# Peptides against a protein of PDB entry 8OXM, part 16

Target 1, 371 residues: chain A of PDB entry 8OXM
Amino acid sequence: FKAEFRLAGGVNLPKIIDCVGSDGKERRQLVKGRDDLRQDAVMQQVFQMCNTLLQRNTETRKRKLTICTYKVVPLSQRSGVLEWCTGTVPIGEFLVNNEDGAHKRYRPNDFSAFQCQKKMMEVQKKSFEEKYEVFMDVCQNFQPVFRYFCMEKFLDPAIWFEKRLAYTRSVATSSIVGYILGLGDRHVQNILINEQSAELVHIDLGVAFEQGKILPTPETVPFRLTRDIVDGMGITGVEGVFRRCCEKTMEVMRNSQETLLTIVEVLLYDPLFDWTMNPLKALYLQQRPEDETELHPTLNADDQECKRNLSDIDQSFNKVAERVLMRLQEKLKGVEEGTVLSVGGQVNLLIQQAIDPKNLSRLFPGWKAWV

## One batch from the design tools (peptide; made by RFdiffusion4, then SolubleMPNN)

Design b1_p9_2_s3 (from b1_p9_2, 4 letters changed)
Fold by OpenDDE base, seed 4:
Structure b1_p9_2_s3 (fold): chain B 371 residues (1-371), chain A 9 residues (1-9)
Amino acid sequence: as target 1 above (371 residues)
Amino acid sequence: LPSIVAQLL
């Protein structure tokens, strides 16, 4: 290890360290404190399994459909080491950085990211109709710019075209795998883009198995397919390459039903893996700027769990696990809203749900559904 | 991975 470290930004002040391997190669690592990395590690293992299934199929292998993974080594319940994703940038940083974000650079007369957030926060407690109207006003005055990522990074037209295809395939694979695993919507800082490959890396996998639906503001989309995410695909948007890659990924997932169910069942009943949403985690994920002042860190989470009867906790947990498994089985059968759909019908429904401005307007404003 | 998951890979 080098004696020097850098701070990564964020509340938990993660440390970037350089490690020299026995092979003489330098490897950057992110050391997190106060975070449970077990869920991230488990989800990376499930992604590796999904990648194995995708590589076995000729159509998905030919398209190089993969979900990007990173190495996670949990060291304790509250610490671990992550592979540093060198040459990646958060999509949110590229799009809505306060100084030089792409929206400000390419659309200087549009609303600022702050103005958009303020408008959506003002209607957060309002009707769905009022949320939709304000969301449409925000969207009209905050036009997508993510097409410029590939145009800035890839100056050669042939390289630009291939990288835009790589991006589109990465979004498709991560969207369908993410839907099957119930990852839901993803905050724009938790989606990294590789500046060399144009592939996405999903980080901080703290919401899985549709636990986003039990948040104080429930998720209303199957995955993130916002206007900027679509704009990065270019003029065809969700049509053509994206749709076909979603269908081919869904075909592989549905044809791997028994394997996926068995793996998820083992994970859901692992006593070392807490995937359930707790109230503190829910508050942290949807924290308001106003709520930062009142949360004194003195709630020892440890003291309140000890007093519930072990029997009632176990029965409640088992009923949640059973519901998650049943919903996973439905997804893998193509059962949506009590109807059995074809792969094309299911993928179409999911795309329509993910791009619907009515669904997007109902999301937690902190997750920036207009980006 | 649990041994059962390693057998499915």
Scores: peptide ipSAE 0.005, ipTM 0.449, DockQ to the pose 0.021
Fold by OpenDDE base, seed 5:
Structure b1_p9_2_s3 (fold): chain B 371 residues (1-371), chain A 9 residues (1-9)
Amino acid sequence: as target 1 above (371 residues)
Amino acid sequence: LPSIVAQLL
C-alpha cells in the first residue's frame, strides 16, 4: 500500500488508497468506514447472477446488456474495501459540480443547482400540489445537459454514436434489474458513469427490496429516469433503444423467476444480512446538511424496557421478508396494481411512473429529481 | 452463500 491516501467527498469521509499487487499493477481501493458494506457485497452477487442470465439469452447478449459490477470486501459490520472504479465519475459531479458542472457550462442563465435545491427544500413540508408547481418551475429553469457528456468524451462521430448506445443500454439494464430488486436511493452521487465505456456503475446499494418506500419521504419512482438521464440517450429519449432494452431485460428476468426467487429467499433469511430499514438509517439518508451539527450521540440509553418479546421481532421480520418475496414474485409475473401485464405493458408502466413529474416532485430534495 | 449461487449458475 502507498503511504498516502485521498479523501473521497461525502459525510463518511471514505479514503482512496493505492495498492501495488504482486503482479506489479497499481490498483485503487475505496475504504469506507461507518458503513455496512455487506448489503453492497450481496447486491453485487445478485447483479453478477443477473449478468449471467442476460449473457445466456441470445437477444440480451447481442445487445451486450450488463450491469457494471465492482468488488466489495466487507471487513466488519461498519467497514470494508470497495474496488475503486478507475475512470468513473459520479453523474452528479459531471452535471452539478459547483465550480464547472455541465449545467453551469452549457446553461449559465438557468437556475444554479443550489437555487433548485433551495426551492424544493422550501416546499418539502407543503402539499403535493405545491411541490408539483415548484418542481415544474425548477424544471423549466434547469434544462437537461447530459447529452454533452458523450459529446465531450467522444469526438469521433462513430465512437460517439456507439457510446451513446452503450449508455442507453446500461441505463435500461440497471433500471429494470434495479426495479426487480427494489433498489432505492438512486441520487446523483450513487450513480457513476465510466468515461471510457459510457456505462453506469450503481454504488451504495444500502436501500433494496423497496425499503425506499418506508423512508420518512417515500420513494415514488421505480428507478432514476430523470431529464438528464433521458437527455444522455439523445433525440429518441426513452423510445426505441431504451424501451427495447428494458423489454428484453424484463423478459429475461420474468423467464428466470424461479432462480431469482430462490436466490432472494436465501438472502432475505440470512441472519448475517440485515436488509431492513432501521429508523437511524432512515433519518441519516434524509438528513438535512444543517442538522449534522447537533447530533452529539447522547446515547442516553434510557433503559426503557421495550420488552419487545424476541418472538414479536422475529415474527415481524418474517412477515416483512414474506411480503418482499410476494412483491418480487408479482414483479416477475408482471403483476402491477393487481393487473397482469405483458412485458411491454409492464415496461411502459414503469417508464411512465419514472418520468411522471408528479412522482418526481414528491421525492426527497436530496435525491435531486430535477437533475 | 457464494457456493449456492455458483451451483444455480
Scores: peptide ipSAE 0.005, ipTM 0.492, DockQ to the pose 0.021; fails the geometry check
Fold by OpenDDE base, seed 2:
Structure b1_p9_2_s3 (fold): chain B 371 residues (1-371), chain A 9 residues (1-9)
Amino acid sequence: as target 1 above (371 residues)
Amino acid sequence: LPSIVAQLL
C-alpha cells in the first residue's frame, strides 16, 4: 500500500488507496468505513453466476450480454474494500452535476435539476394525481440529454455506434438481471457508466429481492428505464436492440430457473446475509437530503432489538424468504399479475411498467424519476 | 489488515 490516500466525496468519506500487488501492478482500492459490503459482495457473486449463464448461451454470448461486476472484499459488518471503478462516472454526475451537468450544458433554458427536485419534493405527500401532474410538468421542462454522453466520449462515428450498442446491451442485461433479483434503489448515483466501454456498473446493491416495495414510498418500477436512460439508446429507444437483448437475457434466466432458485435459496437462508429491509435502513434510504452525492453506507445499527420470542422472528423471516422464493419462481416462469406470459410478453410488460409516467411519478423524489 | 487499512477504517 502507498502511504498516501485520497478522499472520495460523500459524508462517509471513503478512502482511495493505491495498492501494489505481488505482481508489481498498482491497483486503486476504495476503503469504505461504516458500511456493510456483505450484500454487495453476495450480489456480485450472483451477477458473476448470471454472467456464466449468459456466456454459456450462444445467442447472449454473441451479443456480449454481461452485467458489469467489481471486486468486493468485506472486512467486517461495517467495513470493506472495493475495487475502484477506474474510468467510471455516476450517470447522475454526468447528467445533473451543478453547472457542468449535461442538462445545464445542452438545455440551459430547461428547469434546473434543483428546480425539478424541489417541485417533486413539494408534492411528495400529495395525491397520486397531483404527483402525476407535477411530474409531467417537470418532464416537459426537463428534456433528456443522455445521447450526448456517447457523442462527447466517442468522436469516431463507427466507435460511437458500437459504444451506443454496448450501452444499450448493458442497460438491457442489467435491467432483466436486476428485475429477476428484485434489485431496487436504482437512483442516478447508484448507476455508474464506464467512459471507455459505455457499459453500466450498478453499485450499492443494498435493496434486493423486491425489498424496495416495502419502503415508506414503495418502488413502482421493475428497473430504471427513465427518459435519459432511453435517450442514451438513440433514435430507436426501447425498440430493436434493447428489447431483443432483454428478451434474450430473460430467455436465459427462465431456462436457468433451477440453478437461480437453488442459489437464491442458499443466500436467503444464510444467517450471515441480511437482505431484509429494516426500519433504520428504510429511513436512511428515504430521509437523506437528495443533494449529497454519496456512496450510501448501509447503516447496520446493531439491532439491540429486545428479545421478542426468537420463534416468532424466525417464523416471520422464513415466511418472507418463502414469499421471495415464490415470487422469484413466478418471474422465472413468466407469471406476471397471475398470468403466464411468453418471454416477449413479459419483457413488454416490464418495459411498459418501467416507462409509465404514473409509476415514475410515485417514486421517492430522491430516485429522480424525471432524469 | 495492513496497518494503513487499519488506520483508514
Scores: peptide ipSAE 0.000, ipTM 0.451, DockQ to the pose 0.033
Fold by OpenDDE base, seed 3:
Structure b1_p9_2_s3 (fold): chain B 371 residues (1-371), chain A 9 residues (1-9)
Amino acid sequence: as target 1 above (371 residues)
Amino acid sequence: LPSIVAQLL
């Protein structure tokens, strides 16, 4: 290890360390404190298993359908080491970072990212109708620009086309596998894009198994398929390559039902793996700027000694785990809202749910559904 | 743990 470290940006001040391997190659690692990386490590193992299933199928292998994974080594309940995703940027950093974001550069007369956030925060406690109207006004005055990511990074037309295709495949694969696993909290800082491959890297996997639906503002979309995510696919949008890659991914997941259920069952009943949403985590994920002033003193981790009778907790936990497994089995059978759908029908429903401006307008404003 | 990682935690 080098004696020097760098700070990565963010509230938890993660430390970047350089390690020289026995091969003489430098490797960057991210040391996180105050974060539980166990859920990230578990979800990375599930993604590696999904990648193995996708590589076994000829149609998904030919399409190079994979989820990008990173190495996670949990050290404690509040610390760990991550592989540093070198050459990745948060999609939010590219799109909406201050005055240098792609929206400001390509659409200087549109609403600022701050104006959009403010308008959606003002209606946060309002009706779904008022949220929808303001969301449509925001969307009209904040037009997609993510097509320019591949155009800026890949000047050769043949390379540009292949990278846009790699991006579209990555969105499709991660969307379907993320839906099957019930992955939530897909805000623009939790999705990285690789500047060399154009593939997505999903980080902060702390909301899984549809636990995003029990947040104070429930998640209403199966995955992030917002207007900028679609714009990055180019002129065909969700049609053609994206839809076909979703269908082929869903086909492999449904045909691997027994394997996926067995893996998730082992994980849900692992006493070392806390995947349940707790009130403090829910408050942290959907914290209001107004609430920052009062929360400073009392988040001592020791007040989780609410000794609720262990027996009532275990029975409630088992019922939640069983419900998660039943819902996973339904998804893998193509059961949506009590109806059995074909792979094409299920993928179509999920795409329609993910792009519906009524669903998008109901999301927490911090999720930035207009981006 | 490498001594550097133990100092960073």
Scores: peptide ipSAE 0.006, ipTM 0.489, DockQ to the pose 0.032

Design b1_p9_2_s4 (from b1_p9_2, 4 letters changed)
Fold by OpenDDE base, seed 4:
Structure b1_p9_2_s4 (fold): chain B 371 residues (1-371), chain A 9 residues (1-9)
Amino acid sequence: as target 1 above (371 residues)
Amino acid sequence: LPSQLALLL
């Protein structure tokens, strides 16, 4: 290890350290404190299994359909080491950085990211109709710019085209795998883009198995397919390459039903892996910037009083796990809203749900569904 | 590896 460290920004002040391996190679690592990395580690293993399934199929292998993974080493219940995703940037930093974000650079007359967020926060407690109207006004005055990522990074037209295809394939694979695993919508800071490959890396996998649907503001989309995410695919948007890659990924997932159910069952009943949404985590994920000041959780609440009968907690947990497994089985059978769909029908429904402005307008404003 | 996932790999 080098004697020097850097701070990564954020509340938990993660430390970036450089490690020299026995091979003489320098490797950057992110040391997180106060975070449970077990869920991230588990989800990375499930992604590796999904990648193995995708590599076995000729059609998905030919398309190089993979979900990007990173190394996670949990050290305790509240600490671990992550692989530093060198040469990646959060899509939110590229798009909506306050100083030099792509929206400000390419669309200087549009609403600022702050104005958009303010407008959507003002209607957060309003009707779905009022949310939809304000979301449409925000969308009209905040036009997508993510096409410029590949145009800035890849000046050669042939390279640019191949990288835009790599991006589109990465979005398709992560969207379908993410839907199967119930990752839901993803905050723009929790999606990294690789500046060399144009592939996405999903980080901070704290919401899985549709636990986003039990948040104070429930998720209304199967995955993030916002206007900027679509704009990065270029002029065809969700049509052509994206749709076909979603269908081919879904075919492999549905044909691997038994394997995926067995893996998820083992994870859901692992006593060392708490995937359930707790109220404090739910509040943290949907906190208002204004509420950061008052909730110092004195995490000194003695563990003493939650001696609720172990039997009633265990029965409640088992019912939640069973419901998650049933819903996973439905997804892998193509059962949506009580109907059995073909792969193409299921993928079409998911795309329509993910791009629907009515669904997007109902999302938590902190997740910036207009980006 | 989660203790049980190590048996499936």
Scores: peptide ipSAE 0.000, ipTM 0.437, DockQ to the pose 0.025
Fold by OpenDDE base, seed 3:
Structure b1_p9_2_s4 (fold): chain B 371 residues (1-371), chain A 9 residues (1-9)
Amino acid sequence: as target 1 above (371 residues)
Amino acid sequence: LPSQLALLL
């Protein structure tokens, strides 16, 4: 290990350490403290299994459909080591987080990212109709720019085309796999893009098995397919390559039902794997900037576990696990809202749900559904 | 454990 470390930005101040392998290669590692990496490690194993299924199928293998994975080594319930995804950037950093964000550079006359967030926070407690109207005003005055990512990074037209195709395939694969697993909290900081491959890396996998639906502001979309995500696909948008890659991914997932159910069943009943949403985690994920002043760090997690009768916890947990497994089985059968759909019908419904401005307008403002 | 990892436990 090198004697020096760097801080990665963020609330938990993760430490970037450089190690030299016996092969003489430098490798970066991210050391997180005060964060439970067990769920990330488990979800990475499930993604590796999904990748194995996708590589076995000729149609998905030919399309190079894969979900990007990273190495996770949990060390404790609050610490671990991550593989540093070298050459990745959060999509939110490229789009909105810097003074030189792509929206400010390419659309200087549009609303600022701060103005958009403020407008959506002002209506957060309002009706769905008022949220929809303000969301449409924000969207009209904040036009997508993510097409410029590939144009800035890939100057050769043939390379640019192949990288835009790699991006579109990565969005399709991660969207369908993420939907099957019920992956939530897909805000613009939890999705990285690789500056060399144009592939997405999904991080912070702490909201899975549709636990995003039980947040104080429920998640209303199956995956992130916002206007900038679509703009990165180019002129065809969600049609053509994206749709076909979603259908082929969904076909492989549905044909692998028994394997996926068995894996998820083992994970849901693992006593070392807490995947359930707790009230403190829900508050942390949807914390308001105004509420930062009163959260004294005095609620040790230990004091709330001691007061629930163990027997009522186990019965409630088992009933939640059974409901998650039933819903996973429905998804893998193509059952949506009590109707059995074809692969094409199911993928179409999911795309329509993900792009619906009524669903997007209902999301927590911190999710930034206008980006 | 490298002495640097012992500072995180």
Scores: peptide ipSAE 0.000, ipTM 0.424, DockQ to the pose 0.033
Fold by OpenDDE base, seed 2:
Structure b1_p9_2_s4 (fold): chain B 371 residues (1-371), chain A 9 residues (1-9)
Amino acid sequence: as target 1 above (371 residues)
Amino acid sequence: LPSQLALLL
């Protein structure tokens, strides 16, 4: 290792280290402290499996449908090493998190990101009707700009077009696989975009198997398909390439039901893999100050092992695992709201749920549903 | 290796 490290931005101040391998190659790595990377490592293995299924199918292989993966080495329950995703930027950093964010640059007369956030925080404890009205006002005064990402990075029109297609395919693949796995916490910092490929890299995979629905503010969308995410697809939006790539991904997932169920079953019953939502994790996810600048002192979670009766914990865990497997089986059969849907019908329902401003207005403000 | 990682944690 080099003797020097850099801090990556963000609340947990991850350390960027440069390592020289036995092959003499320098490799940048991200060291996270006070974070459990086991769930990230497990979800990356599931994504690699999904990629294998997508590469076996001719239609998804021709479309280059893949989820971007990164290397994770968990070192302990509270530490690990990540592959540094070189040439990636958080979509939130490009859009809203800096003084030179795309919203401020292209829409200087719109509400600031801070004004939007403040308005949504003020109504966080209000009725769904009040949240919806304020969300619609925010959306009217905060217009999407993510189309400019590909326009800034890819000046050649043919390259620009191909990269916009790569982006659209990446959103489609990750949205459908993320939905099948019940991936949550898809805020604008947990989604990176590769500045060379225009593909998305999903990070911080700590909310899976629909555990986002049991948060104090439950998740109301199947995946992130907000106005900026759609704007990056260009003039067709969710129609055409995105919809077709979702349908082809869903078709492969549904046709791989037995394989996916078997894998997820093994993961859910792994005693070393805690995928369940606990109250401390729920508080941490929804008490995060939305301002990246506040160094909150990490509460020393004194591991007061509340010795709950082992038998009642195990029975409660098994019933949660069974419900997760049952819901996964329903998704893979196309069962939505008690109705069996075709691949096209299921994908259409998921798109409508993800773009519904009523669902988006109910999300935790830190999810930034207006972006 | 472990001691250098322990200084980075």
Scores: peptide ipSAE 0.000, ipTM 0.427, DockQ to the pose 0.033
Fold by OpenDDE base, seed 5:
Structure b1_p9_2_s4 (fold): chain B 371 residues (1-371), chain A 9 residues (1-9)
Amino acid sequence: as target 1 above (371 residues)
Amino acid sequence: LPSQLALLL
């Protein structure tokens, strides 16, 4: 280990450390404190299994459909080491960096990222109609620019085209796998892009199994397919390559139902793996930046013995696990809203749900649905 | 336990 560390930005102040291996190679690692990395580690194992299924199928293997994975080593319930994804940048850092983000560079006359955030925060407690109107105004005055990522990084036209295809395939694979697993909290800092491969790396997997739907502001989209995400695909958007890669990924997931159910069942009933959303975590994920100053954890443990019998807690947990497994089985059968859909019908519904401005306008403003 | 998932890999 080197004696120096860097801080990664964010509330938990993760430390970037450099390690020299016995092979003489330098490797960066991210040390998170105050975070439970067990869920990240578990989700990475499930992603590796999904990748194995995708590599077994000729059509998905030919398309190189994979979800990018990273190494996670949980050290305690509140600490662990992550593989630092060298040569990745958060999509939020590229798009909406305060100093020189792509929106500011390519669209200097549009609203600033701060103005968009402010407008959406002002309507956060308003009706769905008022949220939709303000979201449409924000979207009109904040036009997508993520096409420029590949144009800046890949100057050769043949390489540029190949990398844009790699990006589109990565979005498709991660969107469908993420939907099957009910992955939430897909804000612009939880998605990295690799500057060499143009593939996405999903980080901070702490909202899974549709637990984003029980947040104070429920998640209303199956995955992130916002205007910038679509703009990175080029002129075809969600049509052609993206749709076909989603369909081929969904086909493999549906044909692997027994394997996926068995894996998730083992995880949901592991007493060492808490995947349930607790009220404190829910508040933290949707906390306002302004509210961080006053919550000194005065754990006034007022000993109100809510003697919830241990039996009632266990029965409540089992009923939540059963509902998650049932919903996973429905997804893998193509059951959406009580209707059995074909792979193409299910993928079409998910795309329409993910791009619907009405669904996007209802998200928590911190998710930045206009990006 | 992480041991059961290690048996499926």
Scores: peptide ipSAE 0.000, ipTM 0.457, DockQ to the pose 0.023

